# Ledger of designs, part 38: peptides against a protein of PDB entry 5IXI

Target 1, 141 residues: chain A of PDB entry 5IXI
Amino acid sequence: TPLLDASSLEYLFAQGQYDLVKCLAPIRDPKTEQDGHDIENECLGMAVLAISHYAMMKKMQLPELPKDISYKRYIPETLNKSIRQRNLLTRMRINNVFKDFLKEFNNKTICDSSVSTHDLKVKYLATLETLTKHYGAEIFE

## One batch from the design tools (peptide; aimed at target 1 N41 D100)

Design b2_p25_4 (made by RFdiffusion4; failed a check: the pose's geometry)
Pose (drawn by RFdiffusion4):
Structure b2_p25_4 (pose): chain A 132 residues (1-60, 70-141), chain P 25 residues (1-25)
Amino acid sequence: TPLLDASSLEYLFAQGQYDLVKCLAPIRDPKTEQDGHDIENECLGMAVLAISHYAMMKKMSYKRYIPETLNKSIRQRNLLTRMRINNVFKDFLKEFNNKTICDSSVSTHDLKVKYLATLETLTKHYGAEIFE
Amino acid sequence: STTVLEDIDEFFERMNEKYSTELTS
């Protein structure tokens, strides 16, 4: 018997997206530059998940689906790199929706689950309350 | 499904490896 029902899961998914974007669920600190880039890449993956879920739900840019801090960080880079981030994101999104959804038979439930499960490891102290 | 979640992980890991050098160039 699971902890959450569909309603709580949908709400938690929406809240999780809100937390990730507004940085109430701050992304974990990088151990290395490579780890940092990997974190940014995961964030692009999270944006792909959010958009894919939205499109899936209605039966059909990454900027509004990533932490604002990373957005500000990306806005500081040269134009070619931003075009590059856009192209990488588009390729992720296309590859995910064209192949992975079908191949791995990804439902909306699995998607929300992976998203939140990823929040548990992508962000600092998710679901915890720290008092000073 | 745990298998689905692992598949998604693998997808994003492969994509990350594909673009790791490009994004850091």

Design b2_p25_4_s1 (made by RFdiffusion4, then SolubleMPNN; from b2_p25_4, 12 letters changed; failed a check: the pose's geometry)
Amino acid sequence: SLETLQKIDEFFKKWNEKYRDLLMS

Design b2_p25_4_s2 (made by RFdiffusion4, then SolubleMPNN; from b2_p25_4, 11 letters changed; failed a check: the pose's geometry)
Amino acid sequence: SEETLEKIDEFFKEWNEKYRELLSS

Design b2_p25_4_s3 (made by RFdiffusion4, then SolubleMPNN; from b2_p25_4, 14 letters changed; failed a check: the pose's geometry)
Amino acid sequence: SEETLKKIDDFFKKWKEKYRDLLSS

Design b2_p25_4_s4 (made by RFdiffusion4, then SolubleMPNN; from b2_p25_4, 13 letters changed; failed a check: the pose's geometry)
Amino acid sequence: SDKTLKEIDEFFEKWRKKYRDLLQS

Design b2_p25_5 (made by RFdiffusion4)
Pose (drawn by RFdiffusion4):
Structure b2_p25_5 (pose): chain A 132 residues (1-60, 70-141), chain P 25 residues (1-25)
Amino acid sequence: TPLLDASSLEYLFAQGQYDLVKCLAPIRDPKTEQDGHDIENECLGMAVLAISHYAMMKKMSYKRYIPETLNKSIRQRNLLTRMRINNVFKDFLKEFNNKTICDSSVSTHDLKVKYLATLETLTKHYGAEIFE
Amino acid sequence: EHEEDMKHFHDFIKDITEATGSFTE
């Protein structure tokens, strides 16, 4: 018997997206520059998940689906790199919706689950309350 | 760099239907 029902799961998914974007769920610190880039790449993956879920729900830009801090960080880079980030994101999104959804038979449930499960490891102290 | 990013994305979404967290317990 699971802890959450569909309603709580949908609400938690929406709250999780809110936390990730508004940085109430701050992304974990990088161990290395490579780890940092990997974290940015996971954030792009999270944006793909959020958009894919939205499109899936209605039966049909990454900027509004990633932490604002990374957005401000990306806005500081040269134009070619930003075009590159856009292209990489588009390729992720296309590949995911064209192949992975079908191949791995990804439902909306699995998607929200992966999203939140990813929040548990992508961000600092998710679901915890720290008092000073 | 593109191939590395794609590979890392596939690693990220690997076994997505098996993903679990404390909320699914």

Design b2_p25_5_s1 (made by RFdiffusion4, then SolubleMPNN; from b2_p25_5, 12 letters changed)
Fold by OpenDDE base, seed 4:
Structure b2_p25_5_s1 (fold): chain B 141 residues (1-141), chain A 25 residues (1-25)
Amino acid sequence: as target 1 above (141 residues)
Amino acid sequence: EKEEALERFKKFFANITKATSSFTE
């Protein structure tokens, strides 16, 4: 595995976020219905990482984040469109669970530990490699 | 320590993302 310095990691993290959302690094094809759910959950997890990283970089506590914080801008556009087509109750559940998880993650993992923005970038890129069809082949192999 | 914190982070993230009902039905 290649060694990544801070500047390289920052660059790859920024590019990776863009590629995921814009579907330039398309998510992998689900093998089963359960696999499809796992992929969606991974995407929502990626949103948690991205938002947490943003908050840390801006020196913002979770209560200081915008009230309308959402996964919508941090997941693949294709998945976002799919979620928007689901019924109201399902969308409400996804929103509530996401917000609860984000709060839990920040309170008990970020704020109560020494997890850094560096750690979040590493986890983001590593997950991106396994989540997408092509990303990471040149970098992490 | 940082290693323990990172391990908790990894386990927490993995547990949630592997649970089908965590975010989606």
Scores: peptide ipSAE 0.069, ipTM 0.713, DockQ to the pose 0.052
OpenDDE base, seeds 1, 2, 3, 5: peptide ipSAE 0.047, 0.036, 0.059, 0.048; ipTM 0.641, 0.606, 0.681, 0.637

Design b2_p25_5_s2 (made by RFdiffusion4, then SolubleMPNN; from b2_p25_5, 9 letters changed)
Fold by OpenDDE base, seed 3:
Structure b2_p25_5_s2 (fold): chain B 141 residues (1-141), chain A 25 residues (1-25)
Amino acid sequence: as target 1 above (141 residues)
Amino acid sequence: EKEEAMKRFKEFFSDITKATSSFTE
């Protein structure tokens, strides 16, 4: 991954989020059923990074986050539709696990460490590169 | 400090990908 200045990183981070959600940067094709599950989990992880970055930028604690802030706005629209088609119990389980992980990540990784918004952007873009088919090949290669 | 924090994140992320039943059942 090349070294990017702050302005370039900010631009790519914003564009990367948009491209992921709008499926302009399609997620990679699963090689197996388990790989498909891993891809979904990676997408949920991307949501954690994006939300945490949002919270840090707004200087908000988790309880202060808007109630509508969830993974649904930070994952590919196709995946969001898929999750919404699952039964209520499954959706509740996903929501609970996601919320717990988000809380854990913010408490142990962000609040109790020196992780910055810069670090989150880098991690997001690096993960986006591997998660999607060929996104960022011209930028990161 | 920062590297250790990011290492923890990597471990958490890996744990999520391994705990597929929590998200896909």
Scores: peptide ipSAE 0.097, ipTM 0.729, DockQ to the pose 0.049
OpenDDE base, seeds 1, 2, 4, 5: peptide ipSAE 0.045, 0.043, 0.066, 0.033; ipTM 0.640, 0.639, 0.621, 0.627

Design b2_p25_5_s3 (made by RFdiffusion4, then SolubleMPNN; from b2_p25_5, 11 letters changed)
Fold by OpenDDE base, seed 4:
Formats: sequence, structure tokens, C-alpha cells
Structure b2_p25_5_s3 (fold): chain B 141 residues (1-141), chain A 25 residues (1-25)
Amino acid sequence: as target 1 above (141 residues)
Amino acid sequence: EKEEALEKFKKFISDITKATSRFTE
């Protein structure tokens, strides 16, 4: 694997977020209904990483984040549209679960384990490679 | 079905936590 310096990693992380959200790096096709659910959950996890990275870069604690923080701007647009078409109760559940996991991740993992923004970028890109159809083939193979 | 999906999401978050912690070792 190629050696990535800090500047290169920062660039790839930013581009990767853009590609995922804009579906330029489309998520892989589900093989089953359950696989589809797993893909959605991974996307929500990617949003957790992205938001946590944002908070760290802004030196913001979770209570300082906007009250309306959401996964909506950090997941593929196609998935966001799909979720918005679901009933209100389902959407509320997704929102609540996401917020709970975001809180837990930051309080128990970020603060306690001294995870850096560098670590988050590496994990994000590594997950992006497996989550999408063709992303990372030229970089990580 | 929904409960299974929730558990898989929890596992994914847990895996993220474990993976990131390795970077500080």
C-alpha cells in the first residue's frame, strides 16, 4: 500500500466524503434485504465518523454541537431520500438511535482512547473502500 | 428484522471503536 502523508490523507478524506454523499462513489449493491440494511447501517456509521472528525477539528464538545446535528448531510443522497420516504416513527427511531451512538462513540471512544483525527480519516477511508462499488481500488490495492 | 439491524449497527460502531483504539497502541 502506498504511504500517505498527512496532507494526502486530508485530501483523500475530504474527497471521499464528497464522493460518498454525492454518490460519485456509489454504495455497493445489496445481495439480500438484510444486506441492504447492513449497508444502511454502515452508512450511518460513516456519518458518526465524519461528524466526530468535524467536532474534533472545530474543538467542539458534543454538547456544543448544533442541536439539530444529523446524519442527513453525511450519508449518500440516495439513502437520505429513501429514509425521508419512510414513516415518521421510523425516521424518529433512526434519528434517536443515531444520536445515541454518536454520543456514546464520542464520550467513550474519542475522549477515553485519545483517538486522533488521523485515526478517524484512516478508518473512514478503509470503510469507504469496502462499502462502495469501486472506490479505493487504485489507492488501497 | 429491525432488532437484528439494530444489533448489526451496534456491532459496526463497536468495530469502529476497536479499530480506532488500535491506532493508539
Scores: peptide ipSAE 0.078, ipTM 0.631, DockQ to the pose 0.267
OpenDDE base, seeds 1, 2, 3, 5: peptide ipSAE 0.073, 0.067, 0.053, 0.069; ipTM 0.631, 0.627, 0.647, 0.626

Design b2_p25_5_s4 (made by RFdiffusion4, then SolubleMPNN; from b2_p25_5, 12 letters changed)
Fold by OpenDDE base, seed 3:
Structure b2_p25_5_s4 (fold): chain B 141 residues (1-141), chain A 25 residues (1-25)
Amino acid sequence: as target 1 above (141 residues)
Amino acid sequence: EKEEALKRFKEFFANITKATSSFTK
């Protein structure tokens, strides 16, 4: 993980979110079927990080977050379209599981720990590097 | 303190992968 000052980290974090969602930084090709599942799970994890960071920056508790804040806006558009094509029960399950994880992460990891927005940015960018094909090749060298 | 928090953070991601594998199949 590269050493970045606060300003650079903020910029890269914002740009990284945009690149991931817009597929400008495409996710890596799966090596196996299970690897493909892991990639999707990592994307959902990225959404947890992004939303948690958003909540912390806005000084909002989870119940105060807008109802439209979900993984949909924080994952690659291609994955979002894929999920939308799945049956209703599956989508409901994904939504519920994601919501539960987000709540647990906020309560047990954010509130009950000393994790900062800085830590979330670092983790996000570090994960983004491994999740995408060649993102940050020049930045993270 | 921070080290323990980061440890839980890593474990959380691992749990997400394991727990969400069922609906991403």
Scores: peptide ipSAE 0.084, ipTM 0.688, DockQ to the pose 0.049
OpenDDE base, seeds 1, 2, 4, 5: peptide ipSAE 0.053, 0.077, 0.046, 0.047; ipTM 0.610, 0.689, 0.632, 0.632

Design b2_p25_6 (made by RFdiffusion4)
Pose (drawn by RFdiffusion4):
Structure b2_p25_6 (pose): chain A 132 residues (1-60, 70-141), chain P 25 residues (1-25)
Amino acid sequence: TPLLDASSLEYLFAQGQYDLVKCLAPIRDPKTEQDGHDIENECLGMAVLAISHYAMMKKMSYKRYIPETLNKSIRQRNLLTRMRINNVFKDFLKEFNNKTICDSSVSTHDLKVKYLATLETLTKHYGAEIFE
Amino acid sequence: SEEETFMETFNRIFDFSNISASFLH
């Protein structure tokens, strides 16, 4: 018997996206530059998940689906790199919706679950309350 | 090489095998 029902899961998914974007769920610190880039790539993956879920739900830019801090960080890079980030994101999104949704038979439930499960590891102290 | 790196990163990010989360319990 699971902890959450569909309603709570949908609400938690919406709250999780809100937390990730508004940085109430701050992304974890990088151990290395490579780990940092990997974290940014995971964030692009999270944006793909959010957009794919939205499109899936209605039966059909990454900027509004990533932490604002990374957005400000990306806005500081040269234009070619930003075009590169856009291209990589588009390729991720296309590959995910054209192949992975079908191949791995990804439902909206699995998607929200992976999103939140990823929040548990992508961000600092998710679901915890720290008092000073 | 670039394509291999892309696919490795893609598969790693979008791996739906054995997904676990605290709320699934």

Design b2_p25_6_s1 (made by RFdiffusion4, then SolubleMPNN; from b2_p25_6, 10 letters changed)
Fold by OpenDDE base, seed 1:
Structure b2_p25_6_s1 (fold): chain B 141 residues (1-141), chain A 25 residues (1-25)
Amino acid sequence: as target 1 above (141 residues)
Amino acid sequence: KEEEEFKEKFEKIFNFENITASFLK
């Protein structure tokens, strides 16, 4: 059960996005190479949540979203820098996987209307606590 | 393979039914 009212939840969601992207809430250290891959996937998932929330707030479907909307502005800056340094095929792979992920998620959220913006904020903040090192905003019980 | 792995993990991570049951009581 969330401990926050709607206004507080909106604030913490916005602040959480900022903290994640700016690395003020640093992501946890990978224990293995596979763990590092899992962390990157979690970051891409966070981007999907953020973009889907944005789309729902703007009452847009995926085809209506601006072309420049991608994971780049919704993941930690350190990860974005790392991805940019990878070869073309790797970047294409990441982009394709993300697009497919976003489409599939959009079908289950925006299109089905089974998930609200409130649900997305809750999931984002809950995931943020797990993904980052010491993010301690105890929002839920 | 990697895409399928990502999708599988997505389904596990973003289980909204469990989220609603656990956090939205």
Scores: peptide ipSAE 0.032, ipTM 0.625, DockQ to the pose 0.427
OpenDDE base, seeds 2, 3, 4, 5: peptide ipSAE 0.030, 0.028, 0.037, 0.029; ipTM 0.625, 0.623, 0.639, 0.622; seed 4 fails the geometry check

Design b2_p25_6_s2 (made by RFdiffusion4, then SolubleMPNN; from b2_p25_6, 9 letters changed)
Fold by OpenDDE base, seed 3:
Structure b2_p25_6_s2 (fold): chain B 141 residues (1-141), chain A 25 residues (1-25)
Amino acid sequence: as target 1 above (141 residues)
Amino acid sequence: SEKKEFEEKFNKIFDFSNVTASFLK
């Protein structure tokens, strides 16, 4: 598969986000219980990528990000429903770890200008291909 | 491949898998 141009990459990134959240590209079946946890963690990582990309596109500094920023709109709806059904302490832990990771990610990549929006889109789509069952396109080699 | 090289570069900058592993522990 040829390397995507900027316009194609932008389109696929937007479509990929929609497909993941709406479960049109369903996440792969876990092989073990640990694999299930890894899949959920990867989904949360996808949220970090999507949010960071959004922040960069809006030229927002880390302190300018809404304090109520959450993974909820950036993960598969099925996973979001599952997390909401877990106990309060678990949800609080997930929220805290997510926010800490988002902050650290932005400090080490975005703030240091070591990662571009292009890189985030590529990473997102590459992860999406491995995370989902049969996302109908191998985009990168 | 380009994908492999990019993944290695990105993981070198930030170990994504190890950090995300703490989310649901």
Scores: peptide ipSAE 0.035, ipTM 0.668, DockQ to the pose 0.048
OpenDDE base, seeds 1, 2, 4, 5: peptide ipSAE 0.032, 0.032, 0.034, 0.033; ipTM 0.632, 0.630, 0.669, 0.671

Design b2_p25_6_s3 (made by RFdiffusion4, then SolubleMPNN; from b2_p25_6, 7 letters changed)
Fold by OpenDDE base, seed 3:
Structure b2_p25_6_s3 (fold): chain B 141 residues (1-141), chain A 25 residues (1-25)
Amino acid sequence: as target 1 above (141 residues)
Amino acid sequence: SEKKEFEEKFNKIFDFSNISASFLK
């Protein structure tokens, strides 16, 4: 598959986010309990990519990001429901770790400018293909 | 391949395995 042009990549990135969150591209079945945790963490990683891309597109600095920024709108709805059913301490841990990782990632992307919005879109779509069951939107080799 | 090289480079910055370790602590 040939590498997509910028316009096509933008479209697929937007569609991929929608498909992941709305579970139109369902995440793969876990093979083990540890694999299940890995899948959830990959989903949280997808949220980091999506949020960072948004921040970069809006030319927002780290302090300008909303303090209530969360993974909730950027992960599969099924996973979001699952997390909300977990105990308070677990949810607090997930929130704190996510925010810390997001901050670190943004330092390496927005602040250091080592990663572009193009890179984020490519990584997002590439991860989406491995994370989901039958997502057939391969864009490059 | 282009995809493989890109993934390896990006994983140095964003590694899901490190995320997993942090969430399980």
Scores: peptide ipSAE 0.060, ipTM 0.684, DockQ to the pose 0.058
OpenDDE base, seeds 1, 2, 4, 5: peptide ipSAE 0.037, 0.050, 0.047, 0.045; ipTM 0.618, 0.674, 0.675, 0.676

Design b2_p25_6_s4 (made by RFdiffusion4, then SolubleMPNN; from b2_p25_6, 9 letters changed)
Fold by OpenDDE base, seed 4:
Structure b2_p25_6_s4 (fold): chain B 141 residues (1-141), chain A 25 residues (1-25)
Amino acid sequence: as target 1 above (141 residues)
Amino acid sequence: SEEEEFKKKFEKIFDFSNVTASFLK
């Protein structure tokens, strides 16, 4: 696998976020109900990666993260619409788990500094390839 | 609980062990 330089990685990461959210790189079709849940979880994970990367780039500390930060702008629009149609308790659960994990993850990325922005971009693109139908083949083939 | 299992799935997603090495080495 060829090495990606920093500029290429930055470009691909930015484009990948846009493609995922705008469904230009559509998520794969679930094979089962559980697979569907896994896909949604992966999408929410992508949001954590994107938000954490944003926070790190802006040099935000954990206490400085907005408490109203949401995954809505960082997941596929189709999934966002789906979640909005779910009952209140389900949405609250998703929000709570997401926020809790985001906090935990940011402790490792921002506070502990065990993960770099480079690592986040790599993980994002790697997950994006697995999550979507025909994306990233030229990157990792 | 359901929430705990949901959170565990997230933790599994973000295993960065050798991620960089897998794709950049």
Scores: peptide ipSAE 0.035, ipTM 0.636, DockQ to the pose 0.454
OpenDDE base, seeds 1, 2, 3, 5: peptide ipSAE 0.036, 0.036, 0.028, 0.034; ipTM 0.639, 0.633, 0.636, 0.642; seeds 1, 2 fail the geometry check

Design b2_p25_7 (made by RFdiffusion4)
Pose (drawn by RFdiffusion4):
Structure b2_p25_7 (pose): chain A 132 residues (1-60, 70-141), chain P 25 residues (1-25)
Amino acid sequence: TPLLDASSLEYLFAQGQYDLVKCLAPIRDPKTEQDGHDIENECLGMAVLAISHYAMMKKMSYKRYIPETLNKSIRQRNLLTRMRINNVFKDFLKEFNNKTICDSSVSTHDLKVKYLATLETLTKHYGAEIFE
Amino acid sequence: SFSDLGDPDVLDDIDDFFNNMSEKY
């Protein structure tokens, strides 16, 4: 018997996206530059998941689906790199919706689950309350 | 964990997908 029902899961998914974007769920610190880049790439993956879920729900840019801090960080890079980030994101999104949704038979439930499960590891102290 | 709500194989496949795409770029 699971802890959450569909309603709580949808709400938690929406709240999780809100937390990730508004940085109430701050992304974890990088151990290395490579780890940092990997974290940014995971964030692009999270944006793909959020957009794919939205499109899936209605039966059909990454900027509004990533932490604002990374957005400000990306806005500081040269134009070619930003075009590069856009192309990488588009390829992720296309490859995910064209192949992975079908191949791995990804439902909206699995998607929200992976999103939140990823928040547990992508961000600092998710679901915890720290008092000073 | 939230992953307890989902099929592990599906969740791993999604991870593999994004890891493989990350390695591509």

Design b2_p25_7_s1 (made by RFdiffusion4, then SolubleMPNN; from b2_p25_7, 10 letters changed)
Fold by OpenDDE base, seed 2:
Structure b2_p25_7_s1 (fold): chain B 141 residues (1-141), chain A 25 residues (1-25)
Amino acid sequence: as target 1 above (141 residues)
Amino acid sequence: SFASLGDPKVLQSIDDFFKKWKEKH
């Protein structure tokens, strides 16, 4: 396969985010209820990767990010709609859990500079290959 | 696989973090 240069990787990362959120690359069907929960957690992880990449590109630490930063724009729209149908307490819990997830990832992985933006893009795209049904099999544009 | 484009140790570190998080929640 041809060598993937930096510009191509950036393009694929941007397109991959769009495809995941817009459900052009739909998430895989859960095999069990627990698998469904795992898929949701992976989607939240994808949001953490995307936000962390954004923060690093903007030279911002997590405390400097807008206080209203949320997973909502970084997860599949279908999942976001599902979450919005859950009760207030559940939604609050999800919000708090996500904030903790993002904070811990930032503190333990980003702050020590052990992870680069390149690593985040690679991890994001690699996860798309396993999280979604058809990523890489179709042209979504 | 896209995973082949990254540092295996760094990617594994991220995977370990996510696995730990999954076990916690």
Scores: peptide ipSAE 0.583, ipTM 0.940, DockQ to the pose 0.694
OpenDDE base, seeds 1, 3, 4, 5: peptide ipSAE 0.577, 0.575, 0.571, 0.579; ipTM 0.939, 0.938, 0.938, 0.939

Design b2_p25_7_s2 (made by RFdiffusion4, then SolubleMPNN; from b2_p25_7, 10 letters changed)
Fold by OpenDDE base, seed 3:
Structure b2_p25_7_s2 (fold): chain B 141 residues (1-141), chain A 25 residues (1-25)
Amino acid sequence: as target 1 above (141 residues)
Amino acid sequence: SFADLGDPAVLQAIDDFFASWRAKH
């Protein structure tokens, strides 16, 4: 069974966020158009996990977060650039959908399921294993 | 898998939420 101490987990979580955003661990190629949509939603989910972890670490409630908090700094830069090139209505929709995503996750899952920062880090890293092409290759190979 | 390091009930709750959300968006 896998064994990882707390300090190693903290390091991998921080490095994983950096690798995802900077595309050092590139997201996998979509198999279909629907798969591409699912990949983008997974990336938004990664942003929700990262922001929720940040809020929990700072002991901040969602309304206390900066009003300009968004997914932009928490998703792959390539995806962020792609979204920025879409029309205004599409970008507005994505922003609204993400805000609802973050709100619902915090109001339901975090509040109702006793989610810890540890679990958020684990979920984040576990998602990197399937979302990206080569995550961990430099470490394990 | 990293998933083996977390609380399986909590991780499943997160997975269920994400799956439900993706089904609607």
Scores: peptide ipSAE 0.612, ipTM 0.945, DockQ to the pose 0.771
OpenDDE base, seeds 1, 2, 4, 5: peptide ipSAE 0.611, 0.612, 0.611, 0.610; ipTM 0.945, 0.945, 0.944, 0.944

Design b2_p25_7_s3 (made by RFdiffusion4, then SolubleMPNN; from b2_p25_7, 9 letters changed)
Fold by OpenDDE base, seed 2:
Structure b2_p25_7_s3 (fold): chain B 141 residues (1-141), chain A 25 residues (1-25)
Amino acid sequence: as target 1 above (141 residues)
Amino acid sequence: SFADLGDPKVLKSIDDFFENWRKKH
């Protein structure tokens, strides 16, 4: 395997985000109902990683981000559609949970650890390898 | 694996946070 330089990693990270959201790299099928819930949480985690990376690149702190920042543009469109079909209270709960997720991640992990944008990209891509059905396979080469 | 490209200590910290979050939600 050739050395993956910074520009290549940046490209793969950008493409990976696109592939996840547009469902070109579809998420794996749940094995159980609990597994389905775990998959959704992983998708929310991907949104946290993407937004945190964006904030770090823009030299922005969480309070400086839009107050209405949402996971909707950072998760698979199929999952987003599924969430939109849920009742208002459920959607409100998901929104609140995500906001807390993003806040806690930045307050703890980002601040406590020497996390770089490089590490966020690596974590994002590594998660794609396990979260999606075919990422890293011949179909995406 | 892409995980091999990152700082193992940092990646573990992220993994631990996500796992802890999963257990709570």
Scores: peptide ipSAE 0.624, ipTM 0.948, DockQ to the pose 0.744
OpenDDE base, seeds 1, 3, 4, 5: peptide ipSAE 0.622, 0.620, 0.622, 0.621; ipTM 0.948, 0.947, 0.948, 0.948

Design b2_p25_7_s4 (made by RFdiffusion4, then SolubleMPNN; from b2_p25_7, 8 letters changed)
Fold by OpenDDE base, seed 1:
Structure b2_p25_7_s4 (fold): chain B 141 residues (1-141), chain A 25 residues (1-25)
Amino acid sequence: as target 1 above (141 residues)
Amino acid sequence: SFSSLGDPSVLQSIDDFFSNWRKKY
């Protein structure tokens, strides 16, 4: 396994976020309806990781984050468009679930454990490898 | 894989959290 220095990891993390959101690294095809739901949850998890990393880098606690912080900018654009087309109650549920997800992650992982920004980047990229179809094919295949 | 670059115990704790979350919702 090749060694990645801090600058390289930072670059890959930023590029990975861009690739996921812009669908340059498309998410895998769902095998069932439940699998599709699981994929959406994984995408929301990726948003939690990205936002948590952002908050840590800015040295801000969750209550200090802007109110406009949402999953919308941190998930695949195709999924975001799909969610926007769903009914109001469904969208409200997703928003509330995500807020709870982010809050609980912060409490259980960021506040209670020794998770670093390095670990968040690694977890993000590792998840990206399994969530998307062809990410890292040229590097790891 | 990228997982080899992180602390295994920390990564596992995050995995456990995500797994438990998926069970909840």
Scores: peptide ipSAE 0.531, ipTM 0.925, DockQ to the pose 0.726
OpenDDE base, seeds 2, 3, 4, 5: peptide ipSAE 0.511, 0.515, 0.530, 0.509; ipTM 0.921, 0.921, 0.924, 0.920

Design b2_p25_8 (made by RFdiffusion4)
Pose (drawn by RFdiffusion4):
Structure b2_p25_8 (pose): chain A 132 residues (1-60, 70-141), chain P 25 residues (1-25)
Amino acid sequence: TPLLDASSLEYLFAQGQYDLVKCLAPIRDPKTEQDGHDIENECLGMAVLAISHYAMMKKMSYKRYIPETLNKSIRQRNLLTRMRINNVFKDFLKEFNNKTICDSSVSTHDLKVKYLATLETLTKHYGAEIFE
Amino acid sequence: SVLEEIDESFKETLERSFEKFGNPY
């Protein structure tokens, strides 16, 4: 018997997206430059998941689906790199919706689950309350 | 699991995306 029902899961998914974007769920610190880039890439993956879920729900830019801090960080890079981030994101999104949704038979439930499960490891102290 | 398959899909797509569009870092 699971902890959450569909309603709580949908609400938690929406709250999780809110937390990730508004940085109430701050992304974890990088151990290395490579780890940092990997974190940014996971964030693009999270944006793909959020958009894919939205499109799936209605039966049909990454900027509004990633932490604002990373957005400000990306806005500081040269134009070619931003075009590159856009292209990489588009390729992720296309490849995910065209192949992975079908191949791995990804439902909306699995998607929200992976999203939140990824929040548990992508962000600092998710679900915890720290008092000073 | 499905969750692991999603991760693998992103890792593999990332490798191909870097070949197509270049590494942003």

